# Ledger of designs, part 201: peptides against a protein of PDB entry 8OXM

Target 1, 371 residues: chain A of PDB entry 8OXM
Amino acid sequence: FKAEFRLAGGVNLPKIIDCVGSDGKERRQLVKGRDDLRQDAVMQQVFQMCNTLLQRNTETRKRKLTICTYKVVPLSQRSGVLEWCTGTVPIGEFLVNNEDGAHKRYRPNDFSAFQCQKKMMEVQKKSFEEKYEVFMDVCQNFQPVFRYFCMEKFLDPAIWFEKRLAYTRSVATSSIVGYILGLGDRHVQNILINEQSAELVHIDLGVAFEQGKILPTPETVPFRLTRDIVDGMGITGVEGVFRRCCEKTMEVMRNSQETLLTIVEVLLYDPLFDWTMNPLKALYLQQRPEDETELHPTLNADDQECKRNLSDIDQSFNKVAERVLMRLQEKLKGVEEGTVLSVGGQVNLLIQQAIDPKNLSRLFPGWKAWV

## One batch from the design tools (peptide; made by RFdiffusion4, then SolubleMPNN)

Design b2_p20_7_s2 (from b2_p20_7, 13 letters changed)
Fold by OpenDDE base, seed 5:
Structure b2_p20_7_s2 (fold): chain B 371 residues (1-371), chain A 20 residues (1-20)
Amino acid sequence: as target 1 above (371 residues)
Amino acid sequence: DEEIDKQLAELMKILELPAP
């Protein structure tokens, strides 16, 4: 291993290490501590299956609709090496890095990323109305800049246009498949962008099957479609290419209902796949940066009293798994809020929900909904 | 920091990698 490491960002500060293989090839490895990489490994297999479905359909194949996948090597129950996506950067590092982030470079007179975060943290325990007002003030004084990613990386105009199209397609595919699977925790450090392809790589897949909705601050959006995400698509925003790619992805998912349900059912009952939200994980995901210093894990293992009978735990688990399967079946039928929608109607509803500033203002401040 | 370094050392031990 090289003695030099880089931090990938995020709460766990995963170390990126360069290793030389026995073949003499340099490989980057993401060393993730404390996270169960089994969740990521399982979700990568589901993404590979979704990619197979998308490649079989002529309309999605012509559009090259795929979710970027990476290899996961689980090493222990609490540690593992991810094959680091070489040539990727977290969108948060590009946009809101403290030293030289794109917002600071292109919009030096806007609020700093720190000022935005502080303002939203101050209203975290306030009403939805107060959160909305402060979120709108933050958004007015923090204008999107993600269009500059493709402009910096791709100097040739023809290449630039193709890469912006690849980005838009990647956002659409990952948004719809992520919604079907109920993928949460889509903060700016859990989404990487490939510096060569402009495609997104989703990491940290531990919040799935809508378990983000049972967090202390529930998730209120189906996927990340924030102002910077939209700005990267260029002048048409969510209209045209993005919408059509969402519709074609949703059509393939809905037409593959039986296959998707069967696979997810097997995974939900796999005893090695812990997809359920636990209180410690919920606290960890929504921990304040200020509280990081005081949580010594006094694992007082001595709260012996929540030995709910094994039978009550198993019955509760089975009821949650059944609800997840029922909700997945509804999504694949186009059932939203008790109404059956067309593919276009369902995709339109999801886009409107994802861009609604009222929904975005209600998210946990660590999700950075203004980026 | 110290806990991340401890976990990294444990991971390196699991991988049979020499400590840095």
Scores: peptide ipSAE 0.000, ipTM 0.302, DockQ to the pose 0.034
Fold by OpenDDE base, seed 4:
Structure b2_p20_7_s2 (fold): chain B 371 residues (1-371), chain A 20 residues (1-20)
Amino acid sequence: as target 1 above (371 residues)
Amino acid sequence: DEEIDKQLAELMKILELPAP
């Protein structure tokens, strides 16, 4: 191990450690100090299974539809080592870095990322109407710039076009699989983009199975499809390649219903896989910057008061697991709001829900739905 | 099927669950 570490960006300040292997090769490792890396490890295996399903289907294989995966070595419930995704950058770092972010570079007269966040935090406890109005004002004065990622990295027009297609396919695959697994919205620091492939890598998979809907500020989108995410697709946006790749991914997921249900059932009933939302995790995920000062981890809260009868805990857990499985079965049947939809109808509904500024305006301001 | 079963067995091993 080298004595020097770098901070990766993001709320959890993960430490990048350079390690020299016994083979003399330097390997970068990301050390997370507060995240349950078991959840990340499990979700990476689920993504590998989804990739196997996508690779078996001729239409998804021809389109190279895959979710990028990384190696995870969990060390404890609160610590572990990730294989550092070398040659990746958080989309949030590219877009809204304080010094040299793409919004500041390409749109210097727009609102700053800080001004946008402040405006949305001021209305956080307000009506949905007030949130929507302020979100629309923010969006008008904070125009998307993520198209410039591929333009900066890929100067050859043929390569640029190919990489923009790879990006669009990666967003489509991760969006649909993320919807099926109930990953919800993804913070901009938890989406990495590969600087060589233009593919996305999703990290910090601590919210799954629609547990984002039971947060203090519930999720209102099926996946992250914000204005910058769409801008990276180029002039066609969600139309054409993205939509078709979503439909082909959804076709494979729906046709693999039994396999996906079996996989998720095994995971939901695993006693080592804590996928459930707890109040502390919910508070942590939606913590205000102002509230960081007082939570000294007096994690000496005695284990004593959760002596709710083991039977009532087990029954409550089983009911949540059953509800997750039932909702997964509905998704895989194309059941949305009690209506059976075609693959095209279901994908269309999900895209419309994900891009709706009314839904985006209701998200937790910390997740920056205007980016 | 064999590759899914292998991936499931690897997952079960990560989860310290008895292989089916």
Scores: peptide ipSAE 0.024, ipTM 0.601, DockQ to the pose 0.016
Fold by OpenDDE base, seed 3:
Structure b2_p20_7_s2 (fold): chain B 371 residues (1-371), chain A 20 residues (1-20)
Amino acid sequence: as target 1 above (371 residues)
Amino acid sequence: DEEIDKQLAELMKILELPAP
């Protein structure tokens, strides 16, 4: 360990430590001191299993369809070491950094990221109609720029094309696997992009099994497929490579139904795996930036000894676990809204749901659906 | 199967569940 540490910022003040491995390589490690890293560790193992399934299939293997994983070493329920994704940047930092963000550089006459956020925060308690109108005004005056990521990083045209293809494949794979697992909280800081591979790394996996739908502002999209995410794919957008990679990923997931159900069943009934949404977690995820100052560190998580009868907790937990497992089984059968869909029909529905400005306008403003 | 069983066993070990 080096004697120096950096603060990564954020509410939990995670420490970035530089470690020299026994191989002589320096590795950055993120030490989270308050977050349950067990959930991230478990979800990384599930992603590794999904990658094994994708690697067995010839069509997904030829396309190199994988989810980027990182090593998580849980040290306790509240502490662990994340292998920091060296050479990655949050999509939000590239796009909407206040000083040198791509939107400001390429679209200086558009609304600022702050103006967009302010407009959406002003209507957050308003009707869905008012949210939609303001979201459309924001979108009109905040045009996509994420195509410039690959153009800035990859000057050689052949490399640029390969990297844009790798990006599009990574978005497709992570979107479909994330949907199957019900991965939520896909805001622009929870999605990193690798500056060398152009592949996405999903972090902060604490909203899984559709628990994002239980938030005070429910999640209304199956995955992040916002205008900038689509712009990074280039002129074809969601058509061609992205759609085909989604279909091939969904085909492998549906053909692996028994394996995926068995894995998720073991996880749902693990007494040490707290996947359920709780009011404190919901408050943390949908907190206003203005309210960040007053959360005194003194809410000991020990006061959850409110004597709910063990029997009512177990029955409520089991009913939630059963519903999650049933919904996972439906997804893996292609059952959407009570209708059995083909792989192409299911993928098409998910793409339409993810790009629908009515769904996007209903999201929590902190999710930044206009980016 | 063997690699799934190995990954499941590794998951169960991370979860501190008794291996099947």
Scores: peptide ipSAE 0.008, ipTM 0.427, DockQ to the pose 0.016
Fold by OpenDDE base, seed 1:
Structure b2_p20_7_s2 (fold): chain B 371 residues (1-371), chain A 20 residues (1-20)
Amino acid sequence: as target 1 above (371 residues)
Amino acid sequence: DEEIDKQLAELMKILELPAP
């Protein structure tokens, strides 16, 4: 290991370390501290399974629908080595980097990313109406620019067109599989884009099985489909290629119901896989800049209140696992709000929910729903 | 099926669960 580390962008400030292998090759490794990398490792295996299902189906195979995966080596519950996705950049770094972000470069007269965040933080405790009005003002003064990613990276028009299609397919596949697995909304630093393939890589999979809905500010979208995510698809937006790829992915997921339920059931009852939301994890995911001052280390959690009977903990866990399995089964049957939908109807509902500015305005401001 | 069973067995091995 080299003694020098670089901070990767992102909420978790992961340390990039260079490791020289026994083969003399330098490999970049991402060291996450305090994160459960086993959750990332497990979710990568589930993505590999979803990829196997997608490769078996002729329609999804012809479209090359895959979720990009990376190697995770957990070293402990709170430490491990991620294989750094070489040739990837966080979409948040490309879009809203303070120095050279695409919004600042292409829209210098728009609100800064900081001004947008400040405006949305000021209304965080306000009504849904006030949040919606401020979100619409922010969106009007912060126009999407993610189309420029493919234009900057791919100068040849035929390559540019192919890479926009690859991007659109990657967003569709990850959105539908992410919805099935309950990944919810994703922070812009936790979505990487490959600079060669234009495919997305989802990292930091610490929110799964709709646990984002039980956060202090619950998620209101099935997946991230913000204005910049849509702008990267080009002039058709969510229509045409994206919609068709979502429908074909959803068709494969629904037709693989038994397999997906069996896999998720095994994972939910694994005592080594802590997928549940806890108060510390919730605080970490939705920490306010103002709350940094009051986290005095004097949570002496006196060991006395942890004598909740082992039986009540197990019963509460089992009831959460059962609810997750029931909701997964509903999704795989196309049951939304007690109604059975066709694949096209379900995909349409999910797209409409994900792009609704009323839903986006209600998200945690730290996740930057205007980007 | 065999490739699903292999990936499930590999997952269970990563999870330190007894393989089926």
Scores: peptide ipSAE 0.011, ipTM 0.463, DockQ to the pose 0.016

Design b2_p20_7_s3 (from b2_p20_7, 12 letters changed)
Fold by OpenDDE base, seed 2:
Structure b2_p20_7_s3 (fold): chain B 371 residues (1-371), chain A 20 residues (1-20)
Amino acid sequence: as target 1 above (371 residues)
Amino acid sequence: DKEIDKQLEELMKILELPPP
């Protein structure tokens, strides 16, 4: 390790350290303090397993369907070293940065990101109808611009086209695998884009197994497929490449049902893998400041060991784990809302749910569903 | 940590998945 460190921007002031590997290569490492990186580490291993399944299948291998992974070295329950995703940027930083954001550059007459957030926060406790109306007004005055990412980064037309396809494939693969695993908290800072590959890197994997649905403001979409996410796909949007890549990913997941159930069962009963939502974590996730620059105090989860009898905790945990496994089995059978769907029918339902303005308008304002 | 990694490595071996 070099003696010098840099602070990365963001809430937890992660330290960027340069390390020299045994191979003599310098690598940037992100040292996160006070975050449980174990969840990220476990979910990265699950993504690697999913990538192996996708590589074994001829149709997904030909399409190069993969979830981007990063190395996590957990040092403790509250500290770890991430291999820094060099050459990645949060999609939120590109889109809605205060000074140089793509929305401000390409749509200078639209609402500011701050105006959109303020309008949605004002209706946060209002009816679903009022939320929907304000969300539609925000969307009308905040038009998508994410197509410009690939246009700015890839000047050669052939490279631009291939990178747009890589992006679309990455969105499809991560969306379907993320849905199967019940990934939540997919806000614009938890999704990075690689500036060289145009592939997405999902970070902060602490909301899994549909635990986002039990948040005070429940998650209402299966994955992030917002207007900017769709705009990055280009003129075809969700049709063609995206839909086909979702279907092929879902085919592999459904055909791997036994393997995926076995993996998830082991993980759910691992006493070292705290996937359960707790009230402090829920509060932390939905009390994000208007300015992502403010230091959130890491709420120590440890201080409320309510001495409930071990037996009652274990029974409640087992019931939640059983419910997660049952719901995973349903998803892998194509059971949605009590109906058995084909792969195409299931993928279509998930796309419709993810793009529905009624579902998007109900999300927590910090999720930035208008982006 | 090391025990999760080991259980997952064992599970990957049982499932004939290549190690991460």
Scores: peptide ipSAE 0.008, ipTM 0.430, DockQ to the pose 0.018
Fold by OpenDDE base, seed 3:
Structure b2_p20_7_s3 (fold): chain B 371 residues (1-371), chain A 20 residues (1-20)
Amino acid sequence: as target 1 above (371 residues)
Amino acid sequence: DKEIDKQLEELMKILELPPP
């Protein structure tokens, strides 16, 4: 372990620790709190099972459709280490976080990332119409640049093409599997890109089973398919490779309905897997920078006396778990808004929902839907 | 932790999935 650590942002202040392995290789490790690591570990196992299903199918195997997984190593009852894949960067770090972000470098006359965020924060409590108008103004003055990631990292044209294809396949696979599992909180810091493979690594898997829809600002998109995500696919955007990889992934998921339901049922009823959204977690995920000052953890012990009967908690939990399983079954049957869709129809609906500027404009400003 | 891993190993056995 190096003596120096970096804080990744977040309440649990996950410590990025550079570890030198016994092999002499430096590995970045993220140290998170216990509960976050358990959720991440469980979801990584679900992703491994999804990868096994994708490898069994000839069409998805030929396309190399996989979700990138990472190892979760529990170090203690209160801490664990996520072995971060060395050579990954948050897409937000490349695009907007630094003075040398790709938006500033390639679009110096566009709005700054700060100006975009400020404009969207000013309308956060406004109507959907006002949010949409300001979002469209932001989008017009903040043009996508993520195509330059592959162009900067892969100078050989043949390698560049193969890496852009790997990226597009990774977005498709993670989008469909993430949708089936109801994965939320897909902000630009929770999606990493591998600088060597151009594949995405999804982190911070604590918002699952559509629990993002019960946030104070509900999630309105099935997955992240924002303008920069699409720009990374190149000139065809969502058409061709992306759509076809989504369809082939969805075919495998729908054909594996019984297996996926059984897996998720075991996880939902695991008393050690707290997947439910709680008010403190919701407050954390949608905190304003101005609200950071008042969270003194004076958890006064006296609010323990809401004796919600254990029976009412258990009955409420079981009803939520049953609704999650029912909604998962609907997705795996292609039931969207009470209509049974073909794989192509379902994938088309999900793509349209994910790129709709009306849906994107309603998201929490911290999600950065304009990126 | 070990109990989830065990339940998943048992589930993988039931599903005739090779262990990870």
Scores: peptide ipSAE 0.006, ipTM 0.415, DockQ to the pose 0.016
Fold by OpenDDE base, seed 5:
Structure b2_p20_7_s3 (fold): chain B 371 residues (1-371), chain A 20 residues (1-20)
Amino acid sequence: as target 1 above (371 residues)
Amino acid sequence: DKEIDKQLEELMKILELPPP
């Protein structure tokens, strides 16, 4: 191991350790020291299965639609090593790093990432109208730059075009698979980009099955489709390749309903797979950066008050699991807000929900919806 | 596998070290 470690951005400050193998090759490893990696491991298995379904279908196979997966090795109940995809960077590190972020380099006269975050934190407890107005001001003074990722990494025009297409396909596949599984907490540090493939790698899969909707600040978007995410697709934006890849992914998911329901049912009732949102996890995910310094969670929260009768906990758990399965079945039937939609209608609704500035303005400021 | 496991054991020892 190198003596130098980098902190990956975000609350949990996972240590990125460069390991020199016995073969003399450098391998980057992500070390999570406090998170239960069992949830990430289980969700990687679900993604591998979704990839198997996508490879069996001729239309998705021809488009090379896959969700990127990584190896998870749980080391203990609270520690584990992610075999980090060597040559990945968090999209947040590329876009909004304080020193050399792409926004600062390409848009030096725009608001700083810090100014944007401060403005949105000031209105966090305000009305939805006030949040919307400040979000629109922030967006006007913080213009997207993620198109420059592929331009910096891929100097050959033919390679550049292929990589921009790979990026757009990766966003589409991960957005639809993530929506079906109810994947939340898609902030800019939980999404990596591969510097060689331009494909996205989703990490920190601890908010699944729409549990982001029961956070103190509920999640209001089905997936991350913010202005920088769209800017990386180039001039066509969400139209053409992205929309078509979403539709083809959704067709495969809907046609695989029985398989997906059976798998998710087994996982929801696995006693080793803690997918439920608890109050401590909810507080932790939506902590303010200013509160991170003082709240060492002294896990001296007396275990006494949350001893609801074991019977009431089990009945509550079963009712939540049943509700998750019912909602998954609705999504796979194309039922949105009590209406059955076509694949094109459902994908269109999800895109409109994800890009709506009213929905984006309501997100927790730590999610950075203006990026 | 075995070489990854050995690197993981070394990493566990690094993580069990109290932060300086």
Scores: peptide ipSAE 0.000, ipTM 0.321, DockQ to the pose 0.022
Fold by OpenDDE base, seed 4:
Structure b2_p20_7_s3 (fold): chain B 371 residues (1-371), chain A 20 residues (1-20)
Amino acid sequence: as target 1 above (371 residues)
Amino acid sequence: DKEIDKQLEELMKILELPPP
């Protein structure tokens, strides 16, 4: 281990440590503290299974539709080592780095990332109407710039075009797989982009199975499809390649219903896989900068054993697991709001929900839905 | 099938679940 570490961006300030292997090769490792990396490890295995399903289908295989995976080694319930995705950067670091983010470079007269966050935090407890109005003002004065990622990294026009397509395919695959697994919206620091492939890597998978809907500020989008995410697709936006790749991914997922249900059922009933949302985790994920001062490090997750009878806890858990499985089955049947949709109809609904500024304006301001 | 079964078996090992 080298004595020097770098902080990766993100909620948990993960430490990047350079390790020399027994083979004499330097490997960069991401050390997360306070995260259950078992959840990340499990979700990476689920992504590998989804990738196997996508590779079996000729239409998704021809499009090279995959969700990027990484190796996770859990060290404890609160620590582990991720194989650092070498040559990746958080999209949030590229877009909204305080010193030289793409928004500041390309849009120097727009609102700062801090001004946007402040405006949205001021209305966090306000009506949906007030949130929407302020979100629209923020969006008007904070224009998307993520198109410049591929333009900066890929100077050859043919390479640039292929990498923009790879990005668009990666967003489509991760969005649909993420929707099926109920990952919800993703913080901009928890989406990495590969600087060579333009593919996305999703990290910090601590919210799954729609548990983001039971947060203090509920999730209102099926996946992250914010203005910068769309801008990275280029002039066609969500139309054409993205939509078709979503439809082909959804088709494979729906046709793999039995396999996906069996996999998720095994995971939901695994006593070692803590997917459930607890109040401490919810507070941590949506903590306000103002509330950082009072969380003494002594809140062990163990002390909130409210003496509910073990039987009532198990019955409540089983009912939540059953509800998750039922909702997964509905998604895989194309049942949205009690209506059976075609693959194209379901994908269209999900895209419209994800890009709706009314839904985006209702998200937790810490997740920066204007980016 | 065999590759899904193998991935499921690897998942079950990570989950410390008994093999099916």
Scores: peptide ipSAE 0.009, ipTM 0.453, DockQ to the pose 0.016

